# Designs tried in a protein design run: peptides against a protein of PDB entry 4N7V. Part 137

Target 1, 222 residues: chain A of PDB entry 4N7V
Amino acid sequence: TLRSITSPLVAHRLKPIRQKTKKAVVSILDSEEVCVELVKEYASQEYVKEVLQISSDGNTITIYYPNGGRGFPLADRPPSPTDNISRYSFDNLPEKYWRKYQYASRFVQLVRSKSPKITYFTRYAKCILMENSPGADFEVWFYDGVKIHKTEDFIQVIEKTGKSYTLKSESEVNSLKEEIKMYMDHANEGHRICLALESIISEEERKTRSAPFFPIIIGRKP

## One batch from the design tools (peptide; made by RFdiffusion4, then SolubleMPNN)

Design b2_p23_2_s3 (from b2_p23_2, 10 letters changed)
Fold by OpenDDE base, seed 4:
Structure b2_p23_2_s3 (fold): chain B 222 residues (1-222), chain A 23 residues (1-23)
Amino acid sequence: as target 1 above (222 residues)
Amino acid sequence: SKVEELEKEYEEKVDEEFEELEK
């Protein structure tokens, strides 16, 4: 099943973006829907032959073939769905479209990993918890130039000298120089705080059914 | 503003990372 290889994408709270590649254009729209435009070149002109329009919650996929399948000239936005429209739920998406959905999902996940959910300024650093899940990315930009980037899979450290390295295990983290551990400790504390705040704010959102509280900025740069 | 800076950072990072993934 599609669910066995990916979860429904979640594009809520993401800013609009349009990314063109050789074969496709992927967009997050103002509506927070996600569009994958399949592009074919003919006579030095690019045409959109197929569009997957995915709902913001990833559960509904609308597939259409612009201009009766003849293609529509590539523009600054996806063509409107007019011809040969098919609508699928996530679980009923034909297998032939799974790769394209995965492409969209990966893109959205990438965007989410770069989209601030909580920005927290400490005395020493700007901490940012991102939108991706599970295991949201967490970045710490120390004002002295040190950077720590935590993901679910690794921790990247950039030292003042510009030296960069990746830690993939707890043992590697434990083997850090003491001076770096100080930064790591601060990063971890900031991370803890952001996660705690995320939980509290999310719970309040659930209770009030108010407009989204995120993204949020806490504190100010000294 | 801080918001503008964050938005700019978001756009730049997304573009760079996506290009790298496509290599």
Scores: peptide ipSAE 0.018, ipTM 0.515, DockQ to the pose 0.020
Fold by OpenDDE base, seed 3:
Parts: C-alpha cells; sequence; structure tokens
Structure b2_p23_2_s3 (fold): chain B 222 residues (1-222), chain A 23 residues (1-23)
C-alpha cells in the first residue's frame, strides 16, 4: 500500500515555493496545496504533460492532463485544471502515481525541515525549531559563529573556524571537547524550551480553533 | 523584517538541498 511507504504529506503553514527539476516542477501554492508538474521536452520546448494537485493535508489527489494530454507550455505556475479530472483519496491512489506522490512528499518534508515553527532568541544564540515531524529539526545559530543542527538522525556541529562534523550517537556527543559541550548544553536547553512551548501553544491553538499561532518568534537578539 | 529574512533563508536552503537529493 501507499501508506506502507509514506504518510500523507502535510503542507499547512508552508510558504509558496516552486522548484524546477529536469523531469518535474514541484510547487507549494498560496492555497498550501502541492502540485507536481511532469515535464516533457518537445521541439526544444518544455511542456507540462501531467499534473498532480495534492491537498494541504495530503489526503486528496487531483490528477489532470493539460490540453487533452498533448501538454501545455511550462509557465511560472501550474496550468489550471479543465477537463478529464480524476480525484482520489490517499488510500485509493492508483499505484502508477505512488512514485510521484512520494516525490511531492519528500519535497514537502524537506521544506518543512527548513521552515521555522518557533524562533527563540537567547542571550547567546538564535534557536529555531522547524515544522517537520516526527523529530523536528532544531538549529542553533550562536552569535559568535558556532552552529548546531539537530535532526532525528544526527547532530551537525560547525565550529568558528568553519570546521564541520557530524555526531550520530550519544557516545560521540559525550566525547566532545569541553568547549563544544558548553555550546551543546545551551542548544539542548533551547531545544527543551522550544518543545515545551510548542506543546503549550499547540494546545491553546486546538482550544481556540482560530487562525494558526505558528510561526512564532520569542525574544530578540541582544 | 525578521520574517522576510527567515523566508529568504528558507528558500535558499530548500533549493540547494533538493538538488542534492536528486543527484
Amino acid sequence: as target 1 above (222 residues)
Amino acid sequence: SKVEELEKEYEEKVDEEFEELEK
């Protein structure tokens, strides 16, 4: 099943973006829908042959073929759906479209991992909790130039000199130089605070059922 | 604004990382 290889994508609160590749264009629209445009080249011109338009919650997929399947010239936005539109739920999506959905999902996951949900300014650093889940990325930009990037899989450290390395286990973290441990301790504290605030704010957001509270910015750079 | 700066940073990072993942 599609569910066995990916979950429904979540594009809520993401800003519009359009990424062109050799074979496709992936877009997040102002409506927070996600579009995959399949591109073909004919007579040295690019055409959109197929469009997958995915709802912001990932549960509805609309598929159409521009210009009766002949293709529509590639433009700065997806062509509008007109005729022969097919609509599927996530669990009823034909297998032939699964790879394209996965492509969209991976793009959205990447965008989410780079989209600030909570920005928290401390005395020493700018801390950012991202939108991706589970295990949201967490970045710490120290004002002195040190950078720490935490993901579900690893921790990347960039020192003042520009030297970069990756930590993949607790043992490696414990083996850090004392100087770097101080930065890590601060990063961990900022991370804890952001997670706590996310929980509290999300609960209030659920209760009010109004406009999204996120993204938020807490504090100011000293 | 701070929001605009964050948006620009986000777009730049997304483009670079996505291109690398497609290679």
Scores: peptide ipSAE 0.019, ipTM 0.541, DockQ to the pose 0.021
Fold by OpenDDE base, seed 5:
Structure b2_p23_2_s3 (fold): chain B 222 residues (1-222), chain A 23 residues (1-23)
Amino acid sequence: as target 1 above (222 residues)
Amino acid sequence: SKVEELEKEYEEKVDEEFEELEK
């Protein structure tokens, strides 16, 4: 099943973006829907031959073939769906479209990992908790030039000198120089605070049923 | 600031990261 290889994508709160590659254009729309446009070139003109339009929650996939499959000239936005579209739920998506859905999902997940959910300015750093889940990316940009990037899989450190390295185990973290550990401690504290705030704010958001509270910015850059 | 410089460097790589998704 598709579910065995990926979860429904989640594009909520993501800003619109359009990314073109040689064979495809992937977009997050103002509606937070995700579109994959499959592109073919004929006589130096690019045409959209197939479109997958995925709902913001990833559960509904609309597939259509512009201009009766002849293709529609590539534009600054996906072509509008016409008659004879196919609509599928996530669990009923034909296997032939799974790769394309996965492509969209990976794109969305990447965008989420680069999309601030909480920005927190401390005395020493700009801390950013990203939108991706589980295990949201967390970045700390110290004003003195040190950077720490935490992901579910690793911690990347960029020192003042520009020296960069990746830590993939707790033992490696524990083997850090003492001066770097100080930065790590600050990063971890900022991370804890952001996670706590995320929880609190999300709960209040649920209670009020208001417009999304995120993204938020806490504090000011010194 | 140094932070801003790092942010710019980061932003410049975003498109490259997206292109890698096609592979």
Scores: peptide ipSAE 0.023, ipTM 0.461, DockQ to the pose 0.020
Fold by OpenDDE base, seed 1:
Structure b2_p23_2_s3 (fold): chain B 222 residues (1-222), chain A 23 residues (1-23)
Amino acid sequence: as target 1 above (222 residues)
Amino acid sequence: SKVEELEKEYEEKVDEEFEELEK
């Protein structure tokens, strides 16, 4: 099943973006829907021959073939749905579209990992908790040039010199130079604070049922 | 503004990462 391969994508709170590749264009629309446009080239012109439009919650997929399958010239936005529109739920999506959906999902997840949910300015760094889940990415940009990027899988450190390395175990973290450990400690504290705030804010957001509170910026850059 | 800067960073990061993944 598709569900065994991927979960429904979640595009809520994501900014519109359009990313073109050779064979496809993936977009997050103003509506927070996600579109995958399949592109073909003919006579040095690119045409969209197929579009998957996925709802913001990933549960509904609308598939259409622009211009009766002849294709529509590639533009700055997905072509409007045409005559032959098919609508599927996530669990009823034909297998032939699974790869395309997965592509969209991966894109969205990537975007989420780069989308600030909480930006927290400390005395020493700009800390950013991202939108991806589980285990949201956390980036710390120290004002002196050090960068720490935490993911669920690893911690990447970029030192002032530009030297970069990846830590994949607690043992490696514990083996850090004392100077770097100080940065890590600060990063961890910032991370803790962001997670705590996320929890509190999310709960209030749920209770109020208002417009999204995120993204949020806390503090000021010194 | 700070928001504008963050938006710019967001776009740049997404573009770079996605291009790398597609290679």
Scores: peptide ipSAE 0.018, ipTM 0.531, DockQ to the pose 0.021

Design b2_p23_2_s4 (from b2_p23_2, 9 letters changed)
Fold by OpenDDE base, seed 2:
Structure b2_p23_2_s4 (fold): chain B 222 residues (1-222), chain A 23 residues (1-23)
Amino acid sequence: as target 1 above (222 residues)
Amino acid sequence: EEVEKLEKEEEEKREKEFEELEK
């Protein structure tokens, strides 16, 4: 099943973006829907032959073929759905479209990992919890130039000297110099606080009928 | 704007990976 290889993509709160490759264009729209345009070149002109439009929650996929499958000239936005439109749920998506859905999903995952959800200013650093899940990316920009980037898979450290290295285990973290451990301790505290605030704010958001609370900024740069 | 710029750069680096998924 499609669910065995990927979960429904989540594009809520993401800013619009359009990225072109040789064979496809992927977009996040103002509506927070995601579009994959499949591109074919003919006589030095690029044409959109197929479009997958995916809802912001990833559960609905609308597929259409511009100009009855002859293609529509590539433009600055997806062509409007007019001809031969099919609508599928995530669990009923034909297998021939699974790779294209994965294409969209990986792009959205990448965008989420770079999209701030919580920005928290401490005495020493700007901390940022990103939108991706599970295991959201967490960045700490110390005002003295040190940077720590935490992902689900690794921790990257950039020291004042510009020295950069990656940690992939607790043993490597425990082997850090004492000076670097101090930065790591602060980063971990900021991370804990951001996760706690995310939980509290998300619960309040659920109880209200107002606009989304995220992204949010806590504190200010000293 | 800053996020869009960063994501464009990251997407260009991973272009081959996405095109492989399209095949």
Scores: peptide ipSAE 0.032, ipTM 0.695, DockQ to the pose 0.032
Fold by OpenDDE base, seed 3:
Structure b2_p23_2_s4 (fold): chain B 222 residues (1-222), chain A 23 residues (1-23)
Amino acid sequence: as target 1 above (222 residues)
Amino acid sequence: EEVEKLEKEEEEKREKEFEELEK
């Protein structure tokens, strides 16, 4: 099943973006929908042959073939849907479209990992919890130039000198120099606070059913 | 803009895989 290889993509709160590759263009629209345009080249001109338009919650996929399948010239936005449109739920998406959906999903996950959800200013650093899940990326920019980037899989440290290294286990974290451990301790505390705030704010958002509270900024740079 | 650059670089790494699948 599609669900066994990916989860529905989530594009809520993401800013519009358009990225072109050789074979495809992927876009996040103002509506927070995600579009994959499949591109072909013919007579030195690029054409959009197929479009997958995915809802912001990833659960609905609309597929159409511009200009009766002949394709429309590639432009600065997806072509308008034709009158021959197929609509699928995530669990009913034909297998032939799974790779294209997965392509969109991976792109959205990347964008989410670079999109601030919570920005928290401490005495020593700017902390940022990102939108991706599970295990949101967490960045700490210390005012003295040290940077720590935490992901689900690793921790990257950039020292004042520009020296960079990656930690992939608790053992490696425990082997850090004392001066670096101080930065790590602060980063971990900021991370804990951001996760706590995320939980509290998300619960209030659910209760009020108001406009999204995120992204949010807590505090200010000293 | 910086996000777009990073996204492009990361996506280009996966483009070959996508192209292979679409042949």
Scores: peptide ipSAE 0.034, ipTM 0.680, DockQ to the pose 0.038
Fold by OpenDDE base, seed 5:
Structure b2_p23_2_s4 (fold): chain B 222 residues (1-222), chain A 23 residues (1-23)
Amino acid sequence: as target 1 above (222 residues)
Amino acid sequence: EEVEKLEKEEEEKREKEFEELEK
């Protein structure tokens, strides 16, 4: 099943973006829907032959073939759907569309990993918890030039000298120089705080059912 | 806007992977 390969994409709170590659254009719309436009070139003109429009929660996929499948000239936005429209749930999406859905999902996940959810200024650093999940990316930009980037898979450290290295296990983290451990300790504390705030704010957001609280900025750069 | 720049830069790095998914 598709679900065994990927989870429904989540595009909530993401800013609109349009990214073109050779064969496709992927967009996050103002509506937070995600569109994949499949592009073909004929006589040096690019045409959109197929569009996958995915709901912001990833659960509904609308597929249409512009201009009766003849294609519509590529523009600055997806072409409007016409009469030949198919609508699927995530769990009922035909296999032939799974790869294209996965493309959209990976793009959205990438965007989420670069989208601040919580920005937290400490005395020593700017901390940023990103929107991606599970295991949201967490970046710490120390004011003295040190950077720590935590992901689900690794921790990247950039020292003042510009020396960069990646840690992929707790053992490697424990083998860090003592001076770097101090930065890591601060980063971890900031991370803990951001996660705690995320939980608290999300709960209040759920209770109020108002406009989204995220993204949020906590503190101020000294 | 700044996020968009970072997104584009990272997307360019992954373009080859996405092109494979576009097939």
Scores: peptide ipSAE 0.030, ipTM 0.682, DockQ to the pose 0.031
Fold by OpenDDE base, seed 1:
Structure b2_p23_2_s4 (fold): chain B 222 residues (1-222), chain A 23 residues (1-23)
Amino acid sequence: as target 1 above (222 residues)
Amino acid sequence: EEVEKLEKEEEEKREKEFEELEK
């Protein structure tokens, strides 16, 4: 099943973006829908031959073939759906489209990992909790130039000198120089606070059922 | 204004290395 290889993508709160590659263009629209345009070249002109338009919650996929499959000239936005469209739910998506959906999903997940959900300014750093899940990325930009990037899989440290290394186990974290541990301690505290705030704010958002609270900025740069 | 600046900065970060997703 498609679900066995990916979950429905979630594009809520993401800013519009359009990324062109050789064979495809992937976009997040103002509507927070995601479009994959499949591109073919004829006579030095690029044409969109197929479009997958995925709802913001990833559950509905609309597929259409511009100009009856003849293609539509590549433009700065996806071609509008025509009268000949197919609509599928996530679980009913034909297998022939799974790879393309996965492509969209990976793109959205990458965008989410780079999209701030909570920005928290401390005395020493700018902390950012990202939108991806589970295990949202957490970045700490210390004002003195040190950077710590936490993911579900690793912690990357960039020292003042520009020296960079990755930690993948607790033993490696424990082997850090004492001066680096101080930065790590601060990063961990900022992370804890952001996670706590995320929980509280999300609960209030659920209760109020109004406009989204995220993204949010807490504090200001000193 | 601060929000817009942050959004722009993060948007610029998002534009990197998406070509690798086609591999």
Scores: peptide ipSAE 0.031, ipTM 0.531, DockQ to the pose 0.021; fails the geometry check

Design b2_p23_3_s1 (from b2_p23_3, 8 letters changed)
Fold by OpenDDE base, seed 1:
Structure b2_p23_3_s1 (fold): chain B 222 residues (1-222), chain A 23 residues (1-23)
Amino acid sequence: as target 1 above (222 residues)
Amino acid sequence: EEEKEKKELEEEEKEIEELEKEL
């Protein structure tokens, strides 16, 4: 099943974006829907032959073939559905579309990993908790030029010199130079605070059922 | 069929990797 391969994508709170590749254009719309446009080239002109429009919660997929399958010239936005529209639930999506859905999902997850959910300014750094899940990315931009990027899989450190390295185990973290450990300690504290705030704010958001509280900015750059 | 499918996956993965570079 598709569910055994991927979860429904979640595009909530993402800003509109349009990214073109050689064979596809993926967009997050103002509506937070996700569109995958399949592009073919004919006589040096690009045409959209197929569109997958995925709901913001990933559960509904609308598939259509622009201009009766003849294709529509690639533009600055997805072509409007005209005819031959098919609508599927996530669990009823035909297998032939699974890859395209996975592409959309991976794109959305990538965008989420780069979308600030919480920005927290400390005395020493700008900390950013991202929208991706589980294990949201956490970036720390120290004002002196050090950067720490934490993911679920690794910690990347960029020193003032521009030297970068990746840590994949606790032993490697423990083996850091004392100077770098200080940055790591600060990053970890900022991360803890962001996670705590995320939890509290999310709970209040759930209770109020108001407009999204995120993204938020806490503190100010010194 | 499997080889074609594998190639299509590899191309799609490559497109994702390209997206990662552009974001």
Scores: peptide ipSAE 0.025, ipTM 0.593, DockQ to the pose 0.222; fails the geometry check
Fold by OpenDDE base, seed 4:
Parts: C-alpha cells; sequence; structure tokens
Structure b2_p23_3_s1 (fold): chain B 222 residues (1-222), chain A 23 residues (1-23)
C-alpha cells in the first residue's frame, strides 16, 4: 500500500514555495495545497502534462491533465484543473502515482524541516524547532558562531573554527570534547524546552479550536 | 539572517536535486 511506504503529507502552516526541476515543478500554494507539475519539453518550450494537486492534509489527490492532455505551457503557477480530472483518497491512489506522491511528500517534509515552528532565544543561542515529523529537526545557532543541528538520524556540529562533523550514535556524542559538550548540553536543554512548549501550546490549540498559534517566537536576542 | 536563509535555501535546492533523480 502507499501507506506502507509513506504517510500522508502535511503542508499546514507552510509558506508558499515553488521549486522547479528539470522534470517537475513542486509548489506549496497559498491554500497550503501541494502541486506536482510534470514537465515535458517540446520544441524548446516546457509544458505541464500532468498535475497532482494534493490537499494540505495529504488525504485527497486530484489528478488532471492540462489542455486535454496536450499540455499547458509552464507558468509561474500550476494550471487550473479543467480537463480529465480524477480525485482519489490517499488509500485509493493508483500505484502509478505513488512515486509522484512520494516526491511531493519528501519535498514537503524537507520544507517542514526548514520551517520554524518554535523559535526560542536563550542567553547564548537562537534555538529553532522545525515543523517536520516525526522527530522534528532542532537547530541551535550560538551567538559565538557554533551551530548544532539535531535530526532524528544525526547531530551535526559546526565549531567556531568552521570544523564540521556528524554524530550518528550515542557513543560518538559521549566521545565529544568537553568544550563541545557544553554546547550540546545547552542545545539539549533548549530542545527539551521547545518540545515542552510545543506540547502545551498544541493542547491549548486543541481545546480552543482557535487559529494556529504556531509559528511562535519566545524571548529575544540579547 | 538573510545569509542564513540563503544558505538554507541552497541546501534545500541541493536536496531537491537529489529528489529529482528519484522522479
Amino acid sequence: as target 1 above (222 residues)
Amino acid sequence: EEEKEKKELEEEEKEIEELEKEL
């Protein structure tokens, strides 16, 4: 099943973006819908041959073929759905579209990993919890130039000297120099605080059914 | 901050280029 290889994408709270590649254009719209435009070149002109429009919650996929399948000239936004429209739920998406959905999902996940959900200023650093899930990215930008980037899979450290390295195991983290451990300790504290705040704020959102509270900024740069 | 956003965008573009190979 599609669900066995990816979860429904989640584009809520993401800013509009349009990324062109050679074969496709992927967009997050103002509506927070995600569009994958499949691009083909004919006579030095790019045409959109197929569009997958995915709802912000990833559960509905609308597939259409612009200009009766002849293609529509590539523009600054997806062509409107007018011809040969098919609508699918996530679980009913034909297998032939799974790869394209996965592309959209990975793109959205990437954007989410770069989209601040919580920005927290400490005495020493700007901490940022990102929108991606599970295991949101967490970045710490120390004012002295040290950077720590935590993901679900690794921790990247950039030292003041510009020396960069990646830690993939707890053993490697434990083997850090004491001076770097101080930064790591601060990063971990900031991370804990951001996760706690995320939980509290999300619960209040659930209770009030209000407009999204995220993204939020806590504190200020000293 | 602007330079930071630019670097983040450049990293994102590289990752998207890798995703393009999977299309």
Scores: peptide ipSAE 0.026, ipTM 0.568, DockQ to the pose 0.195; fails the geometry check
Fold by OpenDDE base, seed 2:
Structure b2_p23_3_s1 (fold): chain B 222 residues (1-222), chain A 23 residues (1-23)
Amino acid sequence: as target 1 above (222 residues)
Amino acid sequence: EEEKEKKELEEEEKEIEELEKEL
């Protein structure tokens, strides 16, 4: 099943973006829908031959072929649906489209990993919890130039000297120099606070059924 | 801040280019 290789993409709260590659253009629209345009080149002109339009919650996929499959000239936005529109649920998507959906999903997940959900300014650093899930990326930019980037898989450290290294185990974290450990301790505290605030804010958001509270900025840059 | 956003976008673009092989 498609569900065995990917979950429905989630494009909520993402800013509009359009990324062109050689064979495709992927877009997040103002509506938070995701479009994959499949591009073919003929006589030095690029044409959109197929479009997958995916709902913001990833559960609905609309597929259409511009100009009856002849293609529409590539523009600054996806072509509007016209002829031969097919609509699928996530679980009913034909297998021939799974790779294209997976591409859209990976793009969205990447954008989410770069999209701030919570920005928290401490005395020493700018902390950022990202939108990706599970295990959201967490970045700490210390004002003195040290950077820590935490992902689900690793911790990257960039020291004041520009020396960069990656930590993949608890033992490696425990072997850090005392100076670096202080930065790590601060990063971990900032991370804990951001996760706690995310939980509290999400609960209040659920209760109020109002406009999204995220993204949010906490504290002030010193 | 603008330079950081630009770097984040450039990193995103490079990571997305790797997905071309999956199309």
Scores: peptide ipSAE 0.024, ipTM 0.572, DockQ to the pose 0.195; fails the geometry check
Fold by OpenDDE base, seed 3:
Structure b2_p23_3_s1 (fold): chain B 222 residues (1-222), chain A 23 residues (1-23)
Amino acid sequence: as target 1 above (222 residues)
Amino acid sequence: EEEKEKKELEEEEKEIEELEKEL
């Protein structure tokens, strides 16, 4: 099933972006919908032959073939749907479109990992919890130039000198020099606070059923 | 058919990896 490969993508609260590759263009629209344009080159011109338009919650996929399948010249935005539109739910999406959906999902997940959900200013650092899930990325920008980037898979440290290294296990974290451990301890505390605040704010958001509370900024740079 | 499908997957993975470097 498609669900065994990926979950429905979530594009809520993401800013519009358009990224071109050799074979495709992927976009997040102002509507928070995601578009995958399949590009073919013919006579040194690029044409959009197929478009997948995915709802912001990932559950609805609209597929259309521009200009009756002849293709439409590649432009600065997806071509508008006209005729021969097919609409699918996530669980009813034909297998031939699964790779294209997975491509959109990976792109959205990447954008989410770069999109601030909570920004928290401490005495020593700017902490940022990102939108991706599960295991949201967490960045700590210390005012003295140290950076820590936590993901689900690793921790990257950038020292004041610009020296960078990656930690992939708890044993490697425990082997850090004492000076770096102080930064890591502060990063971990900031992370704990951001996760706690995310939980509290998300619960209030659920209760009020109002406009999204995120992204949120807490504190001020000293 | 399986070899063509594997090659297409490898090309798509490379394109995604290139996207990850640009973002």
Scores: peptide ipSAE 0.025, ipTM 0.586, DockQ to the pose 0.231

